# Ledger of designs, part 12: peptides against a protein of PDB entry 6KZJ

Target 1, 71 residues: chain A of PDB entry 6KZJ
Amino acid sequence: SPDLLSEVSEMKQDLIKMTAILTTDVSDKAGSIKVKELVKAAEEEPGEPFEIVERVKEDLEKVNEILRSGT

## One batch from the design tools (peptide; aimed at target 1 T19 R55 L60)

Design b2_p18_1_s2 (made by RFdiffusion4, then SolubleMPNN; from b2_p18_1, 8 letters changed)
Fold by OpenDDE base, seed 5:
Structure b2_p18_1_s2 (fold): chain B 71 residues (1-71), chain A 18 residues (1-18)
Amino acid sequence: as target 1 above (71 residues)
Amino acid sequence: DALELVMKILKRVEALLK
């Protein structure tokens, strides 16, 4: 639906901003992340778009918890 | 970690938008 498309597009922009915030000059993690593996996993993920978005929202909550707790 | 998870989510979102 157009509402889902708009939501996903907004999420993309927010996530790009988050990556910039989380990537610092002292961080060695960015270089160690296997981007190609993440791309492959993303493209092979089963389910309809709305189902994938729900799983994304669950993972965003995990991100929120990590940032809030530091672990 | 948070950065890895965010990047994973970003790639999933980008895949949806293709």
Scores: peptide ipSAE 0.713, ipTM 0.941, DockQ to the pose 0.529
OpenDDE base, seeds 1, 2, 3, 4: peptide ipSAE 0.711, 0.713, 0.710, 0.713; ipTM 0.940, 0.941, 0.940, 0.941

Design b2_p18_1_s3 (made by RFdiffusion4, then SolubleMPNN; from b2_p18_1, 9 letters changed)
Fold by OpenDDE base, seed 1:
Parts: C-alpha cells; sequence; structure tokens
Structure b2_p18_1_s3 (fold): chain B 71 residues (1-71), chain A 18 residues (1-18)
C-alpha cells in the first residue's frame, strides 16, 4: 500500500542519517570512512531479505553482548 | 566494536529496505 511504502521509505531515510552520523564519529577518531562507500556496500549486500534479517539479528545479539560485557 | 556492528546493521537494513 502507499502508506506502507511511505513508512518504509521514511525508515530507510532515518537509517541513512544514522549511518552518516556514526561514520562521521568513527572517521573523526579512526581516519577516513566514506559514507558513500558504505551506502554502496549496503546496496550490494548479498542475500534475500530473510538472509539480511538473520544477519541483523546476529549482529544485534553481538552488540548486546558487547554492551553487557563492556568490551 | 559495538559501533562497527551498529554500522553494519544499518547497512543491512538499508539493503533490506531498498
Amino acid sequence: as target 1 above (71 residues)
Amino acid sequence: KALDLVMEILKRVEALLK
């Protein structure tokens, strides 16, 4: 539906903004991370939506573990 | 490392929403 497409589009835009902020923060401390290259890499991410979601779930679990352990 | 993973998560979600 058009409403759902609009919601998805807004979500994507928010994620792009977050990516830009995070990459800037890392670049200030670690060198030059190109936002455009990360966006390109995202577009080239292999796998169907299910495979992408599974990778996201795995990464979220890792993030949670790092936050809990402080490492 | 957490920040790196957050960036990767965002990349993958962006790809999902393309």
Scores: peptide ipSAE 0.091, ipTM 0.583, DockQ to the pose 0.559
OpenDDE base, seeds 2, 3, 4, 5: peptide ipSAE 0.090, 0.089, 0.068, 0.090; ipTM 0.577, 0.575, 0.550, 0.570; seed 5 fails the geometry check

Design b2_p18_1_s4 (made by RFdiffusion4, then SolubleMPNN; from b2_p18_1, 7 letters changed; failed a check: too like the target's own chain)
Amino acid sequence: EALELVMEILKRVEALLK

Design b2_p18_2 (made by RFdiffusion4)
Pose (drawn by RFdiffusion4):
Structure b2_p18_2 (pose): chain A 69 residues (1-26, 29-71), chain P 18 residues (1-18)
Amino acid sequence: SPDLLSEVSEMKQDLIKMTAILTTDVKAGSIKVKELVKAAEEEPGEPFEIVERVKEDLEKVNEILRSGT
Amino acid sequence: ALEIVLSVLKKVDALLKK
């Protein structure tokens, strides 16, 4: 549904913002369009499986930021 | 954290593609 796509678009924007905060990349050469396109093509599994991996990774980032380790 | 965020960003692009 369009609502699912819009939530995912908002997550993508949140991740860009997080990248800008965390990066020391001094045209943002650390972000490669070809790597992004390839990843979009090659990430395995259906949406549910991908969402589970994204959730696990976000939990891990949250633990780093909240606990400091 | 940054490496994970960039990895998640690529998974989000795959979600949008799928």

Design b2_p18_2_s1 (made by RFdiffusion4, then SolubleMPNN; from b2_p18_2, 9 letters changed)
Fold by OpenDDE base, seed 4:
Structure b2_p18_2_s1 (fold): chain B 71 residues (1-71), chain A 18 residues (1-18)
Amino acid sequence: as target 1 above (71 residues)
Amino acid sequence: PLDLVKKILKLVLALEKK
């Protein structure tokens, strides 16, 4: 569905922005390089879309927990 | 939290390609 694709694409862009904010690497190309590596690694990620979505949800909850508790 | 965000990004990138 185009709506699902748009949602995923927007989430991707937000996550890229977050990684740029959180990274401590001062290299001009650090963010771009790491994203490129993730793109390559993503090609090997197993599982059906619904399984990947569940993993995303699980990890988002972990991020939320860190932000809420500081641990 | 950066590593976790990167992990999520990898998963989302994988999802985008499927």
Scores: peptide ipSAE 0.669, ipTM 0.934, DockQ to the pose 0.784
OpenDDE base, seeds 1, 2, 3, 5: peptide ipSAE 0.668, 0.666, 0.668, 0.668; ipTM 0.934, 0.933, 0.934, 0.934

Design b2_p18_2_s2 (made by RFdiffusion4, then SolubleMPNN; from b2_p18_2, 10 letters changed)
Fold by OpenDDE base, seed 1:
Structure b2_p18_2_s2 (fold): chain B 71 residues (1-71), chain A 18 residues (1-18)
Amino acid sequence: as target 1 above (71 residues)
Amino acid sequence: PLDLVMEILKRLLALEKK
């Protein structure tokens, strides 16, 4: 679904921003290096797109809970 | 929760390749 692809793109952008905020690595290339590693690891991600999106949504809720409560 | 954020990002990157 094109709407789902747009949603995925938006979530990715938000998470990249969150990663920059949360990381303590001050190396200039830290983000780039880690993203490359994630791209390689992503080849092994199991499941159909719908299933992956559902897992993403669940984990995003966990992130929100942690940030809201501090725990 | 950086580790969790990174795992979510990995999954989103995987979606772009499917």
Scores: peptide ipSAE 0.620, ipTM 0.922, DockQ to the pose 0.691
OpenDDE base, seeds 2, 3, 4, 5: peptide ipSAE 0.616, 0.614, 0.615, 0.619; ipTM 0.922, 0.921, 0.921, 0.922

Design b2_p18_2_s3 (made by RFdiffusion4, then SolubleMPNN; from b2_p18_2, 9 letters changed)
Fold by OpenDDE base, seed 2:
Structure b2_p18_2_s3 (fold): chain B 71 residues (1-71), chain A 18 residues (1-18)
Amino acid sequence: as target 1 above (71 residues)
Amino acid sequence: PLDLVMKILKDVLALEKK
């Protein structure tokens, strides 16, 4: 549905912002450069949408754990 | 955590293209 596509688009934008915050590059451009590479990698992703969503969920939980525990 | 966030971003980008 268009609502789901909008949610994915919003999530993408938030993740790009996070990469900019987390990068330690002195020019603050490392994240942006890596994103360009990710665009190409995404085109080759063989997983079905459902499988990708499940992986995203799992990895977000891992991020949450890292941020909460610091490890 | 950056590597993991980048992995998630790749997957989200893949979702947009499917």
Scores: peptide ipSAE 0.695, ipTM 0.943, DockQ to the pose 0.754
OpenDDE base, seeds 1, 3, 4, 5: peptide ipSAE 0.695, 0.695, 0.695, 0.694; ipTM 0.944, 0.944, 0.944, 0.943

Design b2_p18_2_s4 (made by RFdiffusion4, then SolubleMPNN; from b2_p18_2, 6 letters changed)
Fold by OpenDDE base, seed 1:
Structure b2_p18_2_s4 (fold): chain B 71 residues (1-71), chain A 18 residues (1-18)
Amino acid sequence: as target 1 above (71 residues)
Amino acid sequence: PLELVLEILKRVEALLKK
């Protein structure tokens, strides 16, 4: 659905903004995180649109759990 | 932890670029 694609695009933009804010905060403290390696690893497991959406859903659920628990 | 959140966000961003 074109509406679904628009929603995913908006989600992407929000996540990029969040990542930028958090990486600037953490980059001063977490010098050991290989961000490039993480991005590359994510790109090595591409899937069809459905598989991508399912992975995003799972990751967002993990983020929500972390934020709720404070872990 | 914050590091795990960052990892997940980067993975999500990469997936959404495809």
Scores: peptide ipSAE 0.099, ipTM 0.585, DockQ to the pose 0.395
OpenDDE base, seeds 2, 3, 4, 5: peptide ipSAE 0.094, 0.097, 0.066, 0.102; ipTM 0.566, 0.582, 0.557, 0.593; seeds 2, 5 fail the geometry check

Design b2_p18_3_s1 (made by RFdiffusion4, then SolubleMPNN; its pose is not in this set)
Fold by OpenDDE base, seed 2:
Structure b2_p18_3_s1 (fold): chain B 71 residues (1-71), chain A 18 residues (1-18)
Amino acid sequence: as target 1 above (71 residues)
Amino acid sequence: LDLVMEILKLLLALEKKL
């Protein structure tokens, strides 16, 4: 789906921006996002698109829990 | 940060498979 692909691309870009912000506080490695390494790791990720979406959903729920609990 | 990077990896995988 081209609409889903566009949404995924937007989320990816937002996470890249978030990662850059998070790294600036701990090191000048704001540009150190080794996207090339992540791309290589992504090639090994098993599952159909729907299964990947479910994993993303699960991890976002974990993020929400961490933000809510502070741990 | 680790969790954010994991999500980014998943999105990269998804983008490739779509």
Scores: peptide ipSAE 0.656, ipTM 0.939, DockQ to the pose 0.732
OpenDDE base, seeds 1, 3, 4, 5: peptide ipSAE 0.653, 0.651, 0.652, 0.652; ipTM 0.938, 0.937, 0.938, 0.938

Design b2_p18_3_s2 (made by RFdiffusion4, then SolubleMPNN; its pose is not in this set)
Fold by OpenDDE base, seed 5:
Parts: sequence; structure tokens; C-alpha cells
Structure b2_p18_3_s2 (fold): chain B 71 residues (1-71), chain A 18 residues (1-18)
Amino acid sequence: as target 1 above (71 residues)
Amino acid sequence: LDLVMKILKQVLALEKKL
């Protein structure tokens, strides 16, 4: 679905922005290198889209837990 | 950061599979 693809693409952009905020090296190249490496790693990510979505949901809950707990 | 990168990898994989 183009709507789902658009939403996923927006989420990707938001995560890239977060990566830039969380990294100490804010050089454009450092961020780009890491993303390119992740693109390669994504080739091996197993499962159908619905399975990946469930993993993303699980990991986002972990992020929320860290934010809520302050740890 | 590791967790964010993990999620980003998953989202990149999802984007490719859509």
C-alpha cells in the first residue's frame, strides 16, 4: 500500500533524525555510513512485513519503558 | 542508540518488503 509505504518512510526519516541527535559524532558522513550499513543489514532481516511490524512495536515499547523509567 | 538503530534496521527492511 502506498499509504503504508509513506508512513514507514516517514518513520525511517524520524529515526534517522533521532540517530543524529543521539550520536556524539554529528558529522554528515558518520550518520550516512551507519545508515548504509543498516541498509545492508536490513537485507537479512527475516519475516514478512507483519512480523517485522510486531518486532518494531516490541522495541518501541522498550524505548517507551526507558523514557518512562528514566533509566 | 543501539535500540534506535535496531528499530531503524527493521524499518528499512519493512520499507524494502512493501
Scores: peptide ipSAE 0.698, ipTM 0.944, DockQ to the pose 0.762
OpenDDE base, seeds 1, 2, 3, 4: peptide ipSAE 0.696, 0.696, 0.697, 0.696; ipTM 0.944, 0.944, 0.944, 0.944

Design b2_p18_3_s3 (made by RFdiffusion4, then SolubleMPNN; its pose is not in this set)
Fold by OpenDDE base, seed 4:
Structure b2_p18_3_s3 (fold): chain B 71 residues (1-71), chain A 18 residues (1-18)
Amino acid sequence: as target 1 above (71 residues)
Amino acid sequence: LDLVMKILKQLLALEKKL
């Protein structure tokens, strides 16, 4: 689905930006993400798109809990 | 950070399968 693909792409971009904010690395490459390496690792991600979406939902809920509780 | 990276990897995998 092109709409789902666009939504996923937007979320991906937002997470990349959040990663730069959350990192405490003070090097010149602070906040840098090796996307190519993650892409290769993503080849191992099992399941159909709908299964991956459910895992994303679960992990986003965990993020929400951490942000809400501070723990 | 690990959790964010996990989600990012999942999204990258999802893009490959869409």
Scores: peptide ipSAE 0.662, ipTM 0.943, DockQ to the pose 0.776
OpenDDE base, seeds 1, 2, 3, 5: peptide ipSAE 0.661, 0.661, 0.661, 0.661; ipTM 0.942, 0.942, 0.942, 0.943

Design b2_p18_4_s1 (made by RFdiffusion4, then SolubleMPNN; its pose is not in this set)
Fold by OpenDDE base, seed 2:
Structure b2_p18_4_s1 (fold): chain B 71 residues (1-71), chain A 18 residues (1-18)
Amino acid sequence: as target 1 above (71 residues)
Amino acid sequence: PLELVLEILKRLEALEKK
């Protein structure tokens, strides 16, 4: 839907800003979060667009937890 | 972490192509 595409565009903009700020020195591991499990094959990700967006939101929350912890 | 952010960005870009 148009609303979904708008939401995706907003998330992309935020992520692009994050890439300009983040460094590679930040640990990929924090608590029980498995970083390797968040790496998905973008071209082969299954599901309807809204389902993929929900998975991305979940993964973004995991990223936020890593960043907040400073680990 | 930068690598994770880049990967998620890639997923979103792929999604826009669907």
Scores: peptide ipSAE 0.555, ipTM 0.906, DockQ to the pose 0.339
OpenDDE base, seeds 1, 3, 4, 5: peptide ipSAE 0.549, 0.551, 0.550, 0.551; ipTM 0.902, 0.902, 0.902, 0.903

Design b2_p18_4_s2 (made by RFdiffusion4, then SolubleMPNN; its pose is not in this set)
Fold by OpenDDE base, seed 5:
Structure b2_p18_4_s2 (fold): chain B 71 residues (1-71), chain A 18 residues (1-18)
Amino acid sequence: as target 1 above (71 residues)
Amino acid sequence: PLELVMKILQRLLALEKK
């Protein structure tokens, strides 16, 4: 649905911003290079969309916990 | 946790391709 596509697009942008914050590489294009590799790897991501969504939700919970606790 | 963030981003990209 259009709402789901918009949500995914916003999440991508937010995660790219997080990548810039978390990376220790000072080169301007380090994040961009890694994203390009992910685009290629996306072709090999296994599972149905609903399975991938559940994995995303689970891992976002993990990221949130790590960033809140600092561990 | 950069690796975990990148993994999530990859999965989001995969969703757009399916």
Scores: peptide ipSAE 0.636, ipTM 0.929, DockQ to the pose 0.733
OpenDDE base, seeds 1, 2, 3, 4: peptide ipSAE 0.636, 0.636, 0.633, 0.635; ipTM 0.929, 0.929, 0.928, 0.928

Design b2_p18_4_s3 (made by RFdiffusion4, then SolubleMPNN; its pose is not in this set)
Fold by OpenDDE base, seed 1:
Structure b2_p18_4_s3 (fold): chain B 71 residues (1-71), chain A 18 residues (1-18)
Amino acid sequence: as target 1 above (71 residues)
Amino acid sequence: PLDLVLKILKQLLALEKK
């Protein structure tokens, strides 16, 4: 749905920003190449959109836990 | 952690294609 895609788009942008912060390679070209590789790899992502969303939610919870606990 | 962030990013990119 359009609303879901808008939300996904914002999440994507936030994660791109996080990626730039967490990597030592902050080159624009390197970042672009990495995203392009992820785009190609994304074609292999299994499952329907709702299944992918559930995996995203689970992984976000894991990220949150790691950031909170430091482990 | 970077690896997990990248995994989520890949998942989001997959969503945009479906």
Scores: peptide ipSAE 0.630, ipTM 0.930, DockQ to the pose 0.775
OpenDDE base, seeds 2, 3, 4, 5: peptide ipSAE 0.627, 0.627, 0.628, 0.629; ipTM 0.930, 0.929, 0.930, 0.931

Design b2_p18_4_s4 (made by RFdiffusion4, then SolubleMPNN; its pose is not in this set)
Fold by OpenDDE base, seed 5:
Structure b2_p18_4_s4 (fold): chain B 71 residues (1-71), chain A 18 residues (1-18)
Amino acid sequence: as target 1 above (71 residues)
Amino acid sequence: PLDLVMEILKRVEALLKK
């Protein structure tokens, strides 16, 4: 529905901002990564709004697990 | 490790830009 699409769009913008902040700090201390490969992998993911949101939730859960473990 | 966190965040950003 239009209301659902608007809600997803707003959430996307906020998550992009948070990602930018977190990656800036990590990038100064991180090793080499293949950004092109990561982008390509993301393009191959399901493109429907609900499927994207569910994948994001899964990845954020992984991030939380890593941060809690101290690695 | 922080490298893996960075990779995941980059994937998230790419997905959100679709």
Scores: peptide ipSAE 0.091, ipTM 0.561, DockQ to the pose 0.316
OpenDDE base, seeds 1, 2, 3, 4: peptide ipSAE 0.088, 0.096, 0.091, 0.063; ipTM 0.571, 0.583, 0.576, 0.558; seeds 1, 2 fail the geometry check

Design b2_p18_5 (made by RFdiffusion4)
Pose (drawn by RFdiffusion4):
Structure b2_p18_5 (pose): chain A 69 residues (1-26, 29-71), chain P 18 residues (1-18)
Amino acid sequence: SPDLLSEVSEMKQDLIKMTAILTTDVKAGSIKVKELVKAAEEEPGEPFEIVERVKEDLEKVNEILRSGT
Amino acid sequence: ELLGEVKWLLDHNIELLE
């Protein structure tokens, strides 16, 4: 549904903002369009499986930022 | 495809934290 796509678009924007905060990349050469396109093509599994991996990774980032380790 | 892009960006942010 369009609502699912809009939530994912918002997540993508959140991740760009997080990247800008965390990065020391001094045209943002650390972000490669070809790598992004390849990853969009090759990430395995259906949306549910991808969402589970995204959730696990976000939980890990949250733990780093909240606990400091 | 959009979720693949989100996963790639998240992996990049994890690498920055490491």

Design b2_p18_5_s1 (made by RFdiffusion4, then SolubleMPNN; from b2_p18_5, 8 letters changed)
Fold by OpenDDE base, seed 2:
Structure b2_p18_5_s1 (fold): chain B 71 residues (1-71), chain A 18 residues (1-18)
Amino acid sequence: as target 1 above (71 residues)
Amino acid sequence: KELGEVLYLLKLNMELLR
C-alpha cells in the first residue's frame, strides 16, 4: 500500500541520515561507511515496501558481519 | 564520534527488522 511504502522508505531514510550525522568525523578506513554514497542510494531506492525491507536487512547483515569480524 | 556508534545503531535496527 502507499502508506506502507512511505513508512518503510522513511525508516530507511532515517537510518541513513543517522549514519551521516555519526560518520561526519569518522576516519576514512577500509570498510568505512561512505555517507554520500548511502544518501544517494537511499534517494534512488525503487520498489515496493517488501523489496525495500529486504535491501535494508541485507545491508544490516553486512554490518553484523563487520561487527563479528571486529573490523 | 566513533564508527562503533554507527555500527551499534545499525545492529539495533537489525534487531527491529528481524
Scores: peptide ipSAE 0.112, ipTM 0.681, DockQ to the pose 0.097
OpenDDE base, seeds 1, 3, 4, 5: peptide ipSAE 0.128, 0.092, 0.084, 0.126; ipTM 0.689, 0.665, 0.632, 0.687; seeds 1, 3, 5 fail the geometry check

Design b2_p18_5_s2 (made by RFdiffusion4, then SolubleMPNN; from b2_p18_5, 7 letters changed)
Fold by OpenDDE base, seed 5:
Structure b2_p18_5_s2 (fold): chain B 71 residues (1-71), chain A 18 residues (1-18)
Amino acid sequence: as target 1 above (71 residues)
Amino acid sequence: KELGEVLYLLKLNIKLLE
């Protein structure tokens, strides 16, 4: 299996993909999440696993808000 | 179908990181 850093990085990429699909299917309006910024952030993530995990958790919370509100 | 699959996967991912 990959190391923890690789696993977290893959999970973040999957989150970005799913968020993009969700926002395009549910709303024509941009929500609190800017998909383009998430993509850029994934490419410019810091090297420390802890920092990446914290950012992933924050992104997931933003997605959760969209899921609850529908927009 | 696609929306349902996305919602399911997102919920799982959120729970995994809690």
Scores: peptide ipSAE 0.334, ipTM 0.840, DockQ to the pose 0.057
OpenDDE base, seeds 1, 2, 3, 4: peptide ipSAE 0.380, 0.386, 0.387, 0.388; ipTM 0.861, 0.863, 0.863, 0.865; seeds 1, 2, 3, 4 fail the geometry check

Design b2_p18_5_s3 (made by RFdiffusion4, then SolubleMPNN; from b2_p18_5, 6 letters changed)
Fold by OpenDDE base, seed 3:
Structure b2_p18_5_s3 (fold): chain B 71 residues (1-71), chain A 18 residues (1-18)
Amino acid sequence: as target 1 above (71 residues)
Amino acid sequence: KELGEVLYLLKHNIKLLE
């Protein structure tokens, strides 16, 4: 549906912005993060658009917990 | 703080949405 496609587009843009902020923040500090290596090892089972969105929401909750806890 | 894990999750999900 148009609403789902709009939601996906907005989520993708937000994720890109968050990634940019975090990568720039660490660029001035010691320790390089090999993000490309981690992504290469990931398994992908896309599924239907709704299922993809639900997985993204779940991972965003994990991100929130990590950032909040500081670990 | 698992910053590498955060970045992995973000990049992984960006790829899924492509």
Scores: peptide ipSAE 0.452, ipTM 0.893, DockQ to the pose 0.113
OpenDDE base, seeds 1, 2, 4, 5: peptide ipSAE 0.450, 0.456, 0.454, 0.450; ipTM 0.894, 0.894, 0.894, 0.893; seeds 1, 2, 4, 5 fail the geometry check

Design b2_p18_5_s4 (made by RFdiffusion4, then SolubleMPNN; from b2_p18_5, 7 letters changed)
Fold by OpenDDE base, seed 3:
Parts: sequence; C-alpha cells; structure tokens
Structure b2_p18_5_s4 (fold): chain B 71 residues (1-71), chain A 18 residues (1-18)
Amino acid sequence: as target 1 above (71 residues)
Amino acid sequence: KELGEVRYLLDYNMELLR
C-alpha cells in the first residue's frame, strides 16, 4: 500500500542519516563508507517495494559494518 | 551509551527485514 511504501522510504532516509552520524563520529576510518553515495541513492525514486526493502537492508548492513569494525 | 542504543535499533530493524 502507499502508506507502507512511505513508511519504508522514511525508514531508509533515517538509516542514511544515522549512517552519516556514525561515519562522522568515527571519522578517523570513515573513508570506507561512501555516505554521499547513499544520500544520492535515497534521492533517486525507488522502484517496487521489494527494491526499497533491499536497499534498506543494504544500508543497515553498512551501518552494522561501521559499528562492528569502527570503519 | 548512545552508540549502543543505535546498534540495538539497527539490529532490530535488520530482524524485521530479514
């Protein structure tokens, strides 16, 4: 539904913001994560719901890598 | 800690989307 898609899209945007904060917080090794690329990807209109979910999962995995390794 | 809270939330979302 449109409401569900909006919720997922907003979640992705929040995750990108959190990723940016985490990369700046651990800035000494933040070069491995392309925050700008993630932001640009979010600006692009997503496709079908499954594609949105997959992008969200990818963003979450990147954030987890930052948290695990500090990079 | 703040980072711990963020990690918790992110892990929760990973579970939801798994």
Scores: peptide ipSAE 0.275, ipTM 0.848, DockQ to the pose 0.054
OpenDDE base, seeds 1, 2, 4, 5: peptide ipSAE 0.270, 0.273, 0.268, 0.267; ipTM 0.846, 0.849, 0.846, 0.845

Design b2_p18_6 (made by RFdiffusion4)
Pose (drawn by RFdiffusion4):
Structure b2_p18_6 (pose): chain A 69 residues (1-26, 29-71), chain P 18 residues (1-18)
Amino acid sequence: SPDLLSEVSEMKQDLIKMTAILTTDVKAGSIKVKELVKAAEEEPGEPFEIVERVKEDLEKVNEILRSGT
Amino acid sequence: ALLGEVKWLLDHNLELLE
């Protein structure tokens, strides 16, 4: 549904903002369009499986930021 | 495809934190 796509678009923007905070990349050469396109093509599994991996990774980032380790 | 892009960006942010 369009609501699912809009939530994911917001998540993508949140991750760009996180990248800008965390990066020391001094045209943002660390972000490669070809790598992004390839990853969009090749990430395995249906949306549910991808969402589970994304949730696990976000939980890991949250732990780093909240606990400091 | 959109979730693949989200996953790639998140992996990039994990690398920054490591």

Design b2_p18_6_s1 (made by RFdiffusion4, then SolubleMPNN; from b2_p18_6, 8 letters changed)
Fold by OpenDDE base, seed 2:
Structure b2_p18_6_s1 (fold): chain B 71 residues (1-71), chain A 18 residues (1-18)
Amino acid sequence: as target 1 above (71 residues)
Amino acid sequence: SELGEVLYLLKLNIKLLE
């Protein structure tokens, strides 16, 4: 759907922004991150486009939580 | 590092959305 495509564009933009921030202004507040589990899940076949988006949203939220709380 | 893992996750998800 057009809404899904626009959502994908927004999500990708946000991910790129976050990556840029973390490479230029890194705060080592990221503590107790079980990112390895998220990486493992993301490396599996994500499935249909909608399913990919849902997985990315979940990972993005987890990253946001890590950046906010350090956990 | 933990930061490296976060960056890797972000880059991986960016690729998924390409």
Scores: peptide ipSAE 0.349, ipTM 0.845, DockQ to the pose 0.092
OpenDDE base, seeds 1, 3, 4, 5: peptide ipSAE 0.345, 0.332, 0.333, 0.326; ipTM 0.842, 0.841, 0.834, 0.840

Design b2_p18_6_s2 (made by RFdiffusion4, then SolubleMPNN; from b2_p18_6, 8 letters changed)
Fold by OpenDDE base, seed 3:
Structure b2_p18_6_s2 (fold): chain B 71 residues (1-71), chain A 18 residues (1-18)
Amino acid sequence: as target 1 above (71 residues)
Amino acid sequence: KELGEVRYLLELNIELLR
């Protein structure tokens, strides 16, 4: 679906933005976050939207736990 | 549904990072 692909593309842009913040402003706090994995997910070509969604979901859950707990 | 969950997490984490 073109609408779904457009939405995924928008979400990828948000992911890139988050990654940029994590590598700079919160580098000390986010030491346990595998930033390189987030970058790979964000740079993946559209065409595998379901795989992108699953990978991004998992990464964001981990990021969220770190941000909430500080660990 | 699942895409909505991801969108929610994105927005939540962005907010936490501001």
Scores: peptide ipSAE 0.437, ipTM 0.902, DockQ to the pose 0.093
OpenDDE base, seeds 1, 2, 4, 5: peptide ipSAE 0.431, 0.406, 0.427, 0.430; ipTM 0.900, 0.898, 0.900, 0.901; seed 5 fails the geometry check

Design b2_p18_6_s3 (made by RFdiffusion4, then SolubleMPNN; from b2_p18_6, 6 letters changed)
Fold by OpenDDE base, seed 2:
Structure b2_p18_6_s3 (fold): chain B 71 residues (1-71), chain A 18 residues (1-18)
Amino acid sequence: as target 1 above (71 residues)
Amino acid sequence: KELGEVRYLLDLNLELLR
């Protein structure tokens, strides 16, 4: 649906914004989180959209844990 | 539902980064 596509597009943009902040301000805290790979996967043509969503969710959970703990 | 969880996490992380 067009509403769903618009939401996904906005989420992609927000992911890019988050990445820009992380790479400049919290890169030393991110540890092994591969933010660049996450963004690249999200920007590619979705051959396996469900797998991409699961990967994004998992990595965002890891980022959230790091941001909450500071470690 | 799955996309909703991603949206929630994005919002939460962006809030923490402000």
Scores: peptide ipSAE 0.600, ipTM 0.930, DockQ to the pose 0.095
OpenDDE base, seeds 1, 3, 4, 5: peptide ipSAE 0.598, 0.588, 0.286, 0.270; ipTM 0.929, 0.927, 0.839, 0.833

Design b2_p18_6_s4 (made by RFdiffusion4, then SolubleMPNN; from b2_p18_6, 8 letters changed)
Fold by OpenDDE base, seed 1:
Structure b2_p18_6_s4 (fold): chain B 71 residues (1-71), chain A 18 residues (1-18)
Amino acid sequence: as target 1 above (71 residues)
Amino acid sequence: KELGEVRYLLELNMKLLE
């Protein structure tokens, strides 16, 4: 679906923006998050798309916890 | 559904980072 591809592209762009902010503002608190791996997952041509989505989800959950707690 | 959860988390985190 072209709509799905457009949505995924938008999500990827947001992920890149988040990564840039996190590496600057929350890097000291993001010890449990592999930012490089997250970026790779977003930018690579996915061979294992379902596994990539699961890893991205897990990382975003960690980011969310850090942002909500401030620690 | 899984992709929807990712989308939701992205949106939440982006709002928190504003």
Scores: peptide ipSAE 0.549, ipTM 0.926, DockQ to the pose 0.094
OpenDDE base, seeds 2, 3, 4, 5: peptide ipSAE 0.546, 0.547, 0.546, 0.547; ipTM 0.926, 0.926, 0.925, 0.926

Design b2_p18_7 (made by RFdiffusion4)
Pose (drawn by RFdiffusion4):
Structure b2_p18_7 (pose): chain A 69 residues (1-26, 29-71), chain P 18 residues (1-18)
Amino acid sequence: SPDLLSEVSEMKQDLIKMTAILTTDVKAGSIKVKELVKAAEEEPGEPFEIVERVKEDLEKVNEILRSGT
Amino acid sequence: LGEVHHLLKKNLKLAEEL
């Protein structure tokens, strides 16, 4: 549904913002368009499986930022 | 979703480097 795509678009924007905060990359040469396109093509599994992996990774980032380790 | 996961992996690596 379009609502699912819009939530995911908002997540992508949140991750760009997080990248800008965390990066020391001094045209943002650390972000490669070809790597992004390849990853969009090759990430395995259906959306549910991808969402589970995204959730696990976000929980890990949250732990780092909240606990400091 | 592939790009979202790829960007998230990059941010995870950056967060670990803090």

